# Peptides against a protein of PDB entry 5CWW, part 34

Target 1, 194 residues: chain A of PDB entry 5CWW
Amino acid sequence: VPKLQGPFDFDLNPEDEQDDEVELKDIYVIGEKPRVADLMRGEEEELEMMKEDQHNGLSLNIICLLSTSGQVKICLDIDGVEAQWLPPRSKNKRLFAPPPEPPSLLTFQTFDTLKPAEVTPDGWPMFSEDATSPYSFYVTHPAGITYISLTPWVFRLESELQSDSEAGTEFRIDLLAKGQGSERDRIFTQTRTQ

## One batch from the design tools (peptide; aimed at target 1 D11 S59)

Design b2_p23_8_s2 (made by RFdiffusion4, then SolubleMPNN; from b2_p23_8 with A1M K6I E7K K19R E22A)
Fold by OpenDDE base, seed 5:
Structure b2_p23_8_s2 (fold): chain B 194 residues (1-194), chain A 23 residues (1-23)
Amino acid sequence: as target 1 above (194 residues)
Amino acid sequence: MEEERIKKLAEKLAELVKRRKAE
């Protein structure tokens, strides 16, 4: 039986965001691309198809959260949260190990997809996939549709994760953190028919 | 506040990179 996981803590959440003020409406998860080393344990045929895609993914899970207000929070799973299964009911009273600390997600970026005037209490924004890229998606709200792409920073971060050189890594990571590089484009705005 | 958050973010990401390279 799968174990229910959560709650998750958000590391480096913006200080101006009170957890009680953000009502989440949707979640979009971008699964990590398997590491080449992990793929080597699998069937050779899947390895060849993934070699072409290996340069195009992040070796971390990305969790995108969407609020009623159209706020998108991009979180990184640094710890590598895996699906947990309920331990088999082994009768042995193993000493109550303190419950493992809840896994934390690293808040990478937070941004809005709606203008303040577009926010409604009954709004129900939703994520939808971009079939052309695993790191691009749409946020759909009655007020409009916003295209989001994580590709600019995803590739840079993965490059650092896979690089053998330590030279300049700290500087490039600093630039990455400062720039955060997600693309955001409002592709459709609903015209209020008067 | 945001600048300090970004600094910490960079530090955590740098630590992650170091951990991955040590594996």
Scores: peptide ipSAE 0.595, ipTM 0.938, DockQ to the pose 0.820
OpenDDE base, seeds 1, 2, 3, 4: peptide ipSAE 0.595, 0.591, 0.591, 0.592; ipTM 0.938, 0.937, 0.937, 0.937

Design b2_p23_8_s3 (made by RFdiffusion4, then SolubleMPNN; from b2_p23_8, 6 letters changed)
Fold by OpenDDE base, seed 3:
Structure b2_p23_8_s3 (fold): chain B 194 residues (1-194), chain A 23 residues (1-23)
Amino acid sequence: as target 1 above (194 residues)
Amino acid sequence: MEEERIKKLAEKLAELVRRRKAE
């Protein structure tokens, strides 16, 4: 039987964010792509051709969270949270292992998809997939639809994770963190009939 | 506040990269 996981702690959460004020409405998970080196363990010749395909994904899980207010939080699973199963009901040894420390997610970026005037108590924002890209998605709300793409920084981060050289990595990561580079475009706005 | 957060973010990402290269 699958074990329910969570709650998760958020590392580097914005200081101005009060956890009690953020009501989450939806979650969108982008699963990690396997590392080519892990897939090709044993086939040396095919490794060279698949290196070109390494640019098609991130070797980290991405967890996107959506609040009632239309706030999107992009989190990275740095520790590699895996699916857990309930231990078989063996009767005896309740070894009270101390509860494992709650898993943490790294808060990469937080941004809004709605204007303050568009936020309503009955608002129900939702994620929807982009069929054309695994690292792009939409936030739909009665007030409008916002397109989001993570591709700009995902590509750069994966390039650093797969690089053989440490030269310049710190500098490029610093630029990545400062830029954060997610695309956010309002593609539809519902005209309030005044 | 945000600048310091970004600095820590960069440090954690750099650590991740170093860890992955050591594996």
Scores: peptide ipSAE 0.598, ipTM 0.939, DockQ to the pose 0.818
OpenDDE base, seeds 1, 2, 4, 5: peptide ipSAE 0.596, 0.596, 0.595, 0.595; ipTM 0.939, 0.938, 0.939, 0.938

Design b2_p23_8_s4 (made by RFdiffusion4, then SolubleMPNN; from b2_p23_8, 6 letters changed)
Fold by OpenDDE base, seed 3:
Structure b2_p23_8_s4 (fold): chain B 194 residues (1-194), chain A 23 residues (1-23)
Amino acid sequence: as target 1 above (194 residues)
Amino acid sequence: MEEERIKKLAKKLAELVEKRKAE
């Protein structure tokens, strides 16, 4: 029997965000791709070719959250959350083991897709996939449609995650995260019929 | 504020890299 999982904690949220004010309306999950090293344990020559291909995707689950206000949070699953099953009714429930701490999602980036004037209390923004890329998607709201792409950073991050050199990794990731964020482009705006 | 958040983010991701290499 599948185990009900949650709640999840969000780590490294922006300090100015009042969690109580953010009503989530939708979720979009980009599943992790297997690590190249795990796939290629026996194929050293192909491993070298795949290391050069920066388009293999991210070896972390990406959790995108969408609020009523059109705010998007991009979170990374660094703990590797997997489906869990209820343990068999073994009698020896160590009654006193504190419940394991819930896994944390690491907030990578937060941004808005709506202007303040476009936000409505009854807003119903929704995610939709981009068939052309697993790392691109749309946010649809009555006010308009916004295209989002994670490609400016996702492949570079994966390169760091797969790097054989530990030296300078933290520094390079810091620069990456401070650099160009997700691409965000309003592709459609609903014209207010006067 | 944001810069410190990013530093922590980078640290956690770097720790993940180290963890994966040790496995």
Scores: peptide ipSAE 0.568, ipTM 0.934, DockQ to the pose 0.681
OpenDDE base, seeds 1, 2, 4, 5: peptide ipSAE 0.566, 0.565, 0.565, 0.565; ipTM 0.934, 0.934, 0.934, 0.934; seeds 2, 4, 5 fail the geometry check

## One batch from the design tools (peptide; aimed at target 1 E21 F111 A117)

Design b2_p24_1 (made by RFdiffusion4)
Pose (drawn by RFdiffusion4):
Structure b2_p24_1 (pose): chain A 174 residues (1-35, 56-194), chain P 24 residues (1-24)
Amino acid sequence: VPKLQGPFDFDLNPEDEQDDEVELKDIYVIGEKPRNGLSLNIICLLSTSGQVKICLDIDGVEAQWLPPRSKNKRLFAPPPEPPSLLTFQTFDTLKPAEVTPDGWPMFSEDATSPYSFYVTHPAGITYISLTPWVFRLESELQSDSEAGTEFRIDLLAKGQGSERDRIFTQTRTQ
Amino acid sequence: AEEETLRPDYRPDVSAHLAELAKK
């Protein structure tokens, strides 16, 4: 039985989130690829409101177990800092009028690319893609350049990143 | 009109964290 890791702290998490934004209904994880895609786990979170949050596993989740009984507790040991994910982007997929209080939006994988996926909700269906942004970040991580890292990263963070488009809307039908 | 309008996307300044990662 491995150690339960969490609750993960969301670095740069949006402040003043509403109840239907904090409440989660689905989770979709795009695993890191071997060193084609991003060498990081991407943790995608879907709220009741239809809000989607794109988180990056900067620290890297790895194998962990609780300590053996052989280990003696030390008083002057530092408290274990909680695990962390980096909130890269947060966006709505539903208008306020489309949000149902007990709605169950769902993630769906795209058959052609793991960096594209769908959100399904009684209000409609939405296509989402993290490309090419995830490729640009990976190229910078593999960069052969001696300098310019902070400069190039600043442009990538200013990039709009993921793209989203509604493909279907259900009208007056719950 | 507010009920039919989406909020702007939240995009935090992640540049420092990503730069630290890239420098590894």

Design b2_p24_1_s1 (made by RFdiffusion4, then SolubleMPNN; from b2_p24_1, 8 letters changed)
Fold by OpenDDE base, seed 5:
Structure b2_p24_1_s1 (fold): chain B 194 residues (1-194), chain A 24 residues (1-24)
Amino acid sequence: as target 1 above (194 residues)
Amino acid sequence: SSLLTLRPVYRPDISPYLAELAKK
């Protein structure tokens, strides 16, 4: 039986978040790219398809949160949320293992997809996948559709995570974090029929 | 069409955490 995981702690949130920015409407999870070593136990055919996908995905899970206000929060799972199974009911050893600390999510970016005038209390923004990239998605709202892509930073982050060179890592990470953010483009706006 | 610009992207200082992760 799978163990229920959560709640998640958020390490870094904006100060002064409004209530509608805190109210969650949808979640979009981008799973970590399976390690090639883990796939080698599986079907060879899946390994060949992954080799052709030249763009190595991030080795971390990405959790995207969407609020009522159309605010998107991009979080990184730095602790690795492994699927925990309920221990088999073996009766005796109450190893009082301290309850595992709830996994912490690292907030990478927070941004809006709606203008203040487009936000409504009854708004229902939703995520939808982009079939062309696992690191791109859409936010749909009655006011419009916004395209989001994490590709500007994901591959660079993965390169740093896989780098054997500690030299300059802190500097490159700082440049990455301060550099080009997620792509955000409003591809459709609903014209209010007056 | 409200020409209002979206707010800037909020980026918390996560560099120390990512740097630590990259060293593991």
Scores: peptide ipSAE 0.474, ipTM 0.866, DockQ to the pose 0.612
OpenDDE base, seeds 1, 2, 3, 4: peptide ipSAE 0.406, 0.411, 0.462, 0.471; ipTM 0.845, 0.847, 0.858, 0.863

Design b2_p24_1_s3 (made by RFdiffusion4, then SolubleMPNN; from b2_p24_1, 8 letters changed)
Fold by OpenDDE base, seed 2:
Structure b2_p24_1_s3 (fold): chain B 194 residues (1-194), chain A 24 residues (1-24)
Amino acid sequence: as target 1 above (194 residues)
Amino acid sequence: DALLTLRPVYRPDISKKLAELAKK
């Protein structure tokens, strides 16, 4: 049985904490790319294909959160949230290990997919995957569809995480976080038939 | 074409935490 995971502690910016209880409507998870060492257990052919795809995805899980207002939060799982299963009801009272500290999610980016005038009380935005890219997805709302791509930063971030150079890494990551955000494109807008 | 303003919520702590992760 899948274990319900959470609550997640969001390390939210103090500026974001002032935003009222953001009612989350959907969650989209982009799993970390398996480490080559984990792939070594697979068929050699899969390993070669993964090596040639130099587009090694991020070594961190990405958790995207979508609010009723169409706000997207891109969070990074720095603690490595693994899927937990409820232990089988084996009769042995294994001392409940103290509940692991709740995993912390690092908010990397926040952006809106809806204009204020498009936000409706009954609006239910949803994520959907892009079959062509693991780091691209859509936000669908009755007002429109927004394409989102994390590719502008995800690969650069991974390169910094894998860099042997400690010098300037923090600075470069800071530039990434402040610089080119995710690609966002409204691909469809519902015309209000008045 | 209402430019959906990307609000980069930059937290200074992000770069530090990620840099610490890069050292592991």
Scores: peptide ipSAE 0.229, ipTM 0.754, DockQ to the pose 0.344; fails the geometry check
OpenDDE base, seeds 1, 3, 4, 5: peptide ipSAE 0.221, 0.221, 0.229, 0.225; ipTM 0.740, 0.739, 0.736, 0.732; seeds 1, 3, 4, 5 fail the geometry check

Design b2_p24_1_s4 (made by RFdiffusion4, then SolubleMPNN; from b2_p24_1, 7 letters changed)
Fold by OpenDDE base, seed 1:
Structure b2_p24_1_s4 (fold): chain B 194 residues (1-194), chain A 24 residues (1-24)
Amino acid sequence: as target 1 above (194 residues)
Amino acid sequence: SALLTLRPDYRPDISKKLAELAKK
């Protein structure tokens, strides 16, 4: 049985103290790419094909948070939170290890999917996956549907995380973080029938 | 028709923390 994970510590910039007022309604998790070492336990031939796939995903888990207002927060799991399973019902009084410290999430980007006039008290935005891409998803709200893609930055970030060059890494990551963010396209808008 | 624009995106400065991760 999957273990409920959380709460997460948000490494929010002090300027984001206003985000504490955001009522979260949904969470979408994009798991880290399989480690090459984990793939090596399989057939070597499949490993070579996966190396050639230029679309090696991010080695970090991505946690997407969605508020009632349609605000999306894209967070990176820098602590490498692995999927935790409920411990097997072994009768042995395992000493309650102190609960692990909550993982730290770095906010990569926060953005709105709804205009202020589209926000309704009864509006329930929800995430849904894109079957065509692991790094794309939808936010569905009664006012409309927004397509979101992390592909503009995720692969570039991975390249920096895997780079052997320590020189200039911070600078390149800063350029990346300030560069092209997540793609957002409103693919459907509900017309208010007057 | 007030062009209700979305609020500006927020991009926190995380470059240092990510760079530290890249060195591990």
Scores: peptide ipSAE 0.509, ipTM 0.875, DockQ to the pose 0.590
OpenDDE base, seeds 2, 3, 4, 5: peptide ipSAE 0.507, 0.503, 0.503, 0.508; ipTM 0.875, 0.872, 0.873, 0.875; seeds 4, 5 fail the geometry check

Design b2_p24_2_s1 (made by RFdiffusion4, then SolubleMPNN; its pose is not in this set)
Fold by OpenDDE base, seed 3:
Structure b2_p24_2_s1 (fold): chain B 194 residues (1-194), chain A 24 residues (1-24)
Amino acid sequence: as target 1 above (194 residues)
Amino acid sequence: EEEERRRELEERERRRREREERQR
């Protein structure tokens, strides 16, 4: 039986980017790049060809959260949120291990897709994927459509994650978050016919 | 209740504007 996941802790959410708007409308998940090296253990020639054709995607899952306001939060799954299953009902004594700490999501970026005047109480923003890139997507709202691309930082973040030093990964990620925003472009705005 | 909700909306709109100004 699948276990309900969460709550998730949101780490490194800049206080200045905290929106008290807890009302999420949609979630978009970008899966980690499959570890081709682990899958192709024995086929070095096919591994090299797949490393060239695979856009060097991020080795972390990305969780995008969309609020009623059209706020997007980009979160990184550093701890690796795996699908949890309820333990089989075995009638005998697995010790009270403390519940595993809830997985922490690193809030990498927060941004708005709507202007304040475009936000409506009945607004229902939604994600949609971009068929051209796993790291690009759209936010659709009655006021307009916003294109979002994570490509400005994803490949740089992956390069930092592949560095042999686990120590200071969080600090390097925070520096990247401050230095390079996601691309955000309003591709369509609904003209209110008066 | 309605005045509190209006103040909360105005504060959210302010935070959104401040966020937009930081991202430009």
Scores: peptide ipSAE 0.106, ipTM 0.656, DockQ to the pose 0.353
OpenDDE base, seeds 1, 2, 4, 5: peptide ipSAE 0.097, 0.090, 0.098, 0.060; ipTM 0.649, 0.635, 0.643, 0.604

Design b2_p24_2_s3 (made by RFdiffusion4, then SolubleMPNN; its pose is not in this set)
Fold by OpenDDE base, seed 4:
Structure b2_p24_2_s3 (fold): chain B 194 residues (1-194), chain A 24 residues (1-24)
Amino acid sequence: as target 1 above (194 residues)
Amino acid sequence: AAAARAAELAERAARRKEREEKQK
């Protein structure tokens, strides 16, 4: 049985993001790229080909949060929150391990998908996946549909995470965070037929 | 703020990588 995880602490919100109590309506999770080495145990040749593919995705889980107002928050799971299962009903494995420190999510980016005039109190925006890319998705709201892609930064970030040299990594990540954010494109706007 | 976030991300990433290397 899957274990309910959370609460998660949000860390390092951009200063300009008013931590206004945003009512969340939906969550979209992009799982970390599978460790190909673990999946392809025994296939050395295929492992080499997959290591060369710079497009294997991010080694971090991405948690996207969507508010009633259409605000999207992109959070990174740096600590590597793994799927947890309810312990088997066997009473004896109460590992009295101190409760692990609550996992913290790093807020990488926040942006709006709705114009202020499109925001409604009863609005219920929803995520949906893009079948063509694991790092792209849609936000659907009665006012319209917004395409979002994390591809402008996700692969670059992964390259930094996989770099053997720590030299300049912080600087390059800073540039990524300040640079071109996620692609955001309104692909459909509902015309209010009066 | 942005610089601090980048620094923290880089540090956390480095720590994660170090842990992964120690586990191999």
Scores: peptide ipSAE 0.197, ipTM 0.767, DockQ to the pose 0.020
OpenDDE base, seeds 1, 2, 3, 5: peptide ipSAE 0.194, 0.193, 0.195, 0.192; ipTM 0.765, 0.769, 0.761, 0.765

Design b2_p24_3 (made by RFdiffusion4)
Pose (drawn by RFdiffusion4):
Structure b2_p24_3 (pose): chain A 174 residues (1-35, 56-194), chain P 24 residues (1-24)
Amino acid sequence: VPKLQGPFDFDLNPEDEQDDEVELKDIYVIGEKPRNGLSLNIICLLSTSGQVKICLDIDGVEAQWLPPRSKNKRLFAPPPEPPSLLTFQTFDTLKPAEVTPDGWPMFSEDATSPYSFYVTHPAGITYISLTPWVFRLESELQSDSEAGTEFRIDLLAKGQGSERDRIFTQTRTQ
Amino acid sequence: EEQEEEREEQLEEREEYEEEQEEE
């Protein structure tokens, strides 16, 4: 039985989130690829409101177990800092009028690319893609350049990143 | 900064929708 890791702290998490934004209904994880895609896990979170949150596993989740009984507790040991994810982007997929209080939006994988996926909700369906943004970040991680890292990263963070488009809307039908 | 602006717009849109529901 491996150690239960969490609750993960969301670094740079949006402040003043509403109840239907904090409440989660689905989770979709795009695993890190071997060193074609991003060498990081991408953790996608779907709220009741239809809000989607794209988080990057900067620290890297790895194998971990609780300590053996052989280990003696040390008083001057530091407290274990909670695990962390980096909140890259957060965006709505529903208008306020489309949000149902007990709605169950769902993630779906795209057959052609793991970096594209769908959100399904009684209000409609939405296509989402993290490309080419995830490729740009991976190229910088593999950059052969001696310098310019902070400069290039700034542009990427200023980039709009993921793209989202509604493909279907259900009208007056719950 | 862009994410903060989009968040402020989202909160305004929710408040406007709640006001319209109260008027109805």

Design b2_p24_3_s1 (made by RFdiffusion4, then SolubleMPNN; from b2_p24_3, 13 letters changed)
Fold by OpenDDE base, seed 2:
Parts: structure tokens; sequence; C-alpha cells
Structure b2_p24_3_s1 (fold): chain B 194 residues (1-194), chain A 24 residues (1-24)
């Protein structure tokens, strides 16, 4: 039986503490991609083919949160959510392993998909996947559909996480934090027929 | 094991990086 994991602790940056209690309506999770090298340690020949699929995904889970107002919060699972299974009922009262610490979520980016005039109390925005990319998705709302892509930063972040180079880390962090965030494109807007 | 130690080191380094990113 899978062990229920959570609650998630959000490490909000101080700037995000000013955001009023955002009512969440939907959650979209982009699972971490395993290291191909770790999976393929046994099969040398398939390693070459997977090396050609250049875009190894992020080795962290991404948790996207969507509010009633169409606000998207992109969070990173710092600790990594490993699938935990309930210990088999072995007869020996193995001391309850301390409950795994809840994963810490880092808010990477927050942005709106709706204009203030489009926000309604009964609005129900939802996530939907993009079949063409694991790092792209849509936010659908009665007012319109917004395409979102995390590709501008996810691959760069992964490169940093895999890098053994400490040189210039601060500079690169600044570039990630202050640089190009997620791509947003309103692909459809519902015209209110007056 | 040496491999486990290296894995844990990498995890700690990654965590440190992400924590630094969070503070930026």
Amino acid sequence: as target 1 above (194 residues)
Amino acid sequence: SRQEEERERRKEERKAYLEALAKA
C-alpha cells in the first residue's frame, strides 16, 4: 500500500508572504526524470540512444499550484518525494520509522494567467497537460486558455544541479532567479458576447 | 559505501544550491 506523503511544507520567500491566502483550485505535478545513467547501468547499448534524447528532464519534482484567480505558483520539491510503501506487516514490531519529513517546496515562480477583470468568484481554472512536452501545460479558464512552458529554465537548472563546478554558482543562481521565467502565452480568449 | 557517500554528498550539494536559489 502506498504511504500517503504530506503535508508539503512551503518555504515561501519573504516576498511571497505578502501574497494573501491564495485559494488553490488545482495542482499539477511534473515528476522528476530519473538519471538515465543510473537506470542504464546494466545496458550499455541503450545508453547511446538515450544520450541523443538531449533533454534530460529535471531531477526534481515540479509542483504547480493554481488559484481561483488564475495565479500559478511553480514549486520545486527540494527533498524529493520518493515513493514510500507501508512496511510489510512483518510480525516483528519494527519500531515505527519516524514519519518521513514532509518534502520542502521551494517556490520558484509565481505569475497570473488571468487579468483582474477576468477573475470571477465562480471561476474554476484547471491544469491540463501538453502531450508534446512534459514541461509544458495549459491553464484553462472560462475566460481563456494559457499555454505555459517551463523549458526556459528547467534544463538550465538541471545542468546546475548536475554540475560539480562551484565556480560562478552565485552568478548563475542570480541568472536563474532574475532571468527568463516560464513562458506564458494566452492562446485563446473567450470573447464575452455582449 | 563510497557510492552511497558520494550520492549523499551530491544530494547535499543540490540541496544547498536550491536553498541558495530560494534566497536569491
Scores: peptide ipSAE 0.440, ipTM 0.869, DockQ to the pose 0.018
OpenDDE base, seeds 1, 3, 4, 5: peptide ipSAE 0.437, 0.435, 0.437, 0.436; ipTM 0.867, 0.865, 0.866, 0.867

Design b2_p24_3_s2 (made by RFdiffusion4, then SolubleMPNN; from b2_p24_3, 13 letters changed)
Fold by OpenDDE base, seed 3:
Structure b2_p24_3_s2 (fold): chain B 194 residues (1-194), chain A 24 residues (1-24)
Amino acid sequence: as target 1 above (194 residues)
Amino acid sequence: SAQEEEWKKRKEERKAYEEELKAK
């Protein structure tokens, strides 16, 4: 699993740049699934675990950001994609390897898991893994639990990333971001018995 | 609170954006 190390450069849409005041509380990372070709160099045991995950996972890392207010931001690590789209910067082996540029994160989707009235100064939302799916998770807060699934778009996005047609991929990704969003379901609400 | 109003505004802006995206 490539360790996402370092500060992320958020390519936030200009409208999201005004979210500079969002206090982040938690981060949930969904690692990219290794390509079968990369697995062929690895130990046979890792290959068997991946065969059971018949669902071709996303070849990009997904970074989910959670604010103190229960806002979730789904970000994609697009450094690998941009490197394919950008003309290969001339291999001027400048002796000074520029410090590893922080991964470029594209904000794919932003949504709320809490109502404004549920937000409390002492109540912190947290991510929790769904053991049944790598692309599903929970946001747990004292007010309730929200189930989130990225499955409505992840597989379509992967299909686009695997398409031989580089032309229009960015446009199609933008259409996916604009289309069917993540599934969001409040599975539990804590009734304050007054 | 001012924070709740700002949060509500941001939520409405995101909702409007999601609706604009669906209308395209």
Scores: peptide ipSAE 0.122, ipTM 0.654, DockQ to the pose 0.046
OpenDDE base, seeds 1, 2, 4, 5: peptide ipSAE 0.106, 0.098, 0.064, 0.100; ipTM 0.628, 0.639, 0.614, 0.625; seed 4 fails the geometry check

Design b2_p24_3_s3 (made by RFdiffusion4, then SolubleMPNN; from b2_p24_3, 12 letters changed)
Fold by OpenDDE base, seed 1:
Structure b2_p24_3_s3 (fold): chain B 194 residues (1-194), chain A 24 residues (1-24)
Amino acid sequence: as target 1 above (194 residues)
Amino acid sequence: SAQEEERKKRKEEREKYEKLQALA
């Protein structure tokens, strides 16, 4: 999976910039599932395996932001959705393509991985991947380790994105965001040895 | 305001997390 290591110019919605108080500590990016159509240039046998695997991921990039306080913000790259519906503009590398507008990120969910009492000035949370799923990861902090899974909503969101009805997609995404959130499980808590 | 709604959502998510931790 090509890690889009590009400087994500997070055009965080200027409304999110006003949350000036959130010092970011780490970023975790989950790349979009490759489109079957783009992969179909390969041999017929890979096509059958990919059809069975159609339930394997989201067609949008997911950007997870982690603050020094252990707050996680799950963001979706919506520009990827619009670009999927727009016929690929012809490969004419016109040199003067306006710089790709920074991807518009939609905040899908915000949650904490630490209790207020666990937040310390010297504490720094970090993301780490889960080898078992691209849509699961850990937040590690000196106070503890939290397992996070996006699987409760990611496949439902993908189903909505694959629906022929472009109308109301944002509304349906908002309903999903208000519904079943990400799974969170504190798998380890550091006991303060008194 | 959108900020108040977001703050409310964060609070609700924190409360959910605390409840989950209390059950563990």
Scores: peptide ipSAE 0.110, ipTM 0.652, DockQ to the pose 0.179
OpenDDE base, seeds 2, 3, 4, 5: peptide ipSAE 0.114, 0.087, 0.065, 0.033; ipTM 0.644, 0.603, 0.601, 0.525; seed 2 fails the geometry check

Design b2_p24_3_s4 (made by RFdiffusion4, then SolubleMPNN; from b2_p24_3, 14 letters changed)
Fold by OpenDDE base, seed 4:
Structure b2_p24_3_s4 (fold): chain B 194 residues (1-194), chain A 24 residues (1-24)
Amino acid sequence: as target 1 above (194 residues)
Amino acid sequence: EQQKKEQEKRKEERKKYEELLRKL
């Protein structure tokens, strides 16, 4: 049986000016780039072609969280959160182990997909995948559909993670910080028939 | 006033990315 994980701490979370507990409705996980080196043990030529493909995914898991209000939070899993299973019924819980520190998620970006007037108490926004890219997805709400793409930053971040060069770090930070965040496009809006 | 808010936002974004890259 899978173990319930959490709570998770959110690093770099903007202070939500609303002390209101953001009610989460959905979660979307983008798995890390498969370690092709481990999968393709013996096909060096295909491994080289995959290393040259600048469209290789991020080496970190991305966790997207969606609230009732249509807020999307994009988090990076730096700790490498693995699936945990319930321990077998061994009665030897050492009652005095400090609780393990909760895993942290690094909040990369937070943004809204809905206007304040589109938010409803009974709103149930949902994620859906884009079949064309693992780093693009849709948020569907009764008020409309929003396309989201992480591609403006994800590949640049991966290039930084793979860079052994400390030289130019400040410049690369500035490029990431000045860069476009996630792309957002409202592809459909439900017209309220009066 | 708007330019000052935009500069402050860019400074916060920069600080966030600096902290991000230190954790990576």
Scores: peptide ipSAE 0.096, ipTM 0.631, DockQ to the pose 0.030
OpenDDE base, seeds 1, 2, 3, 5: peptide ipSAE 0.104, 0.062, 0.062, 0.086; ipTM 0.647, 0.586, 0.579, 0.608; seed 1 fails the geometry check

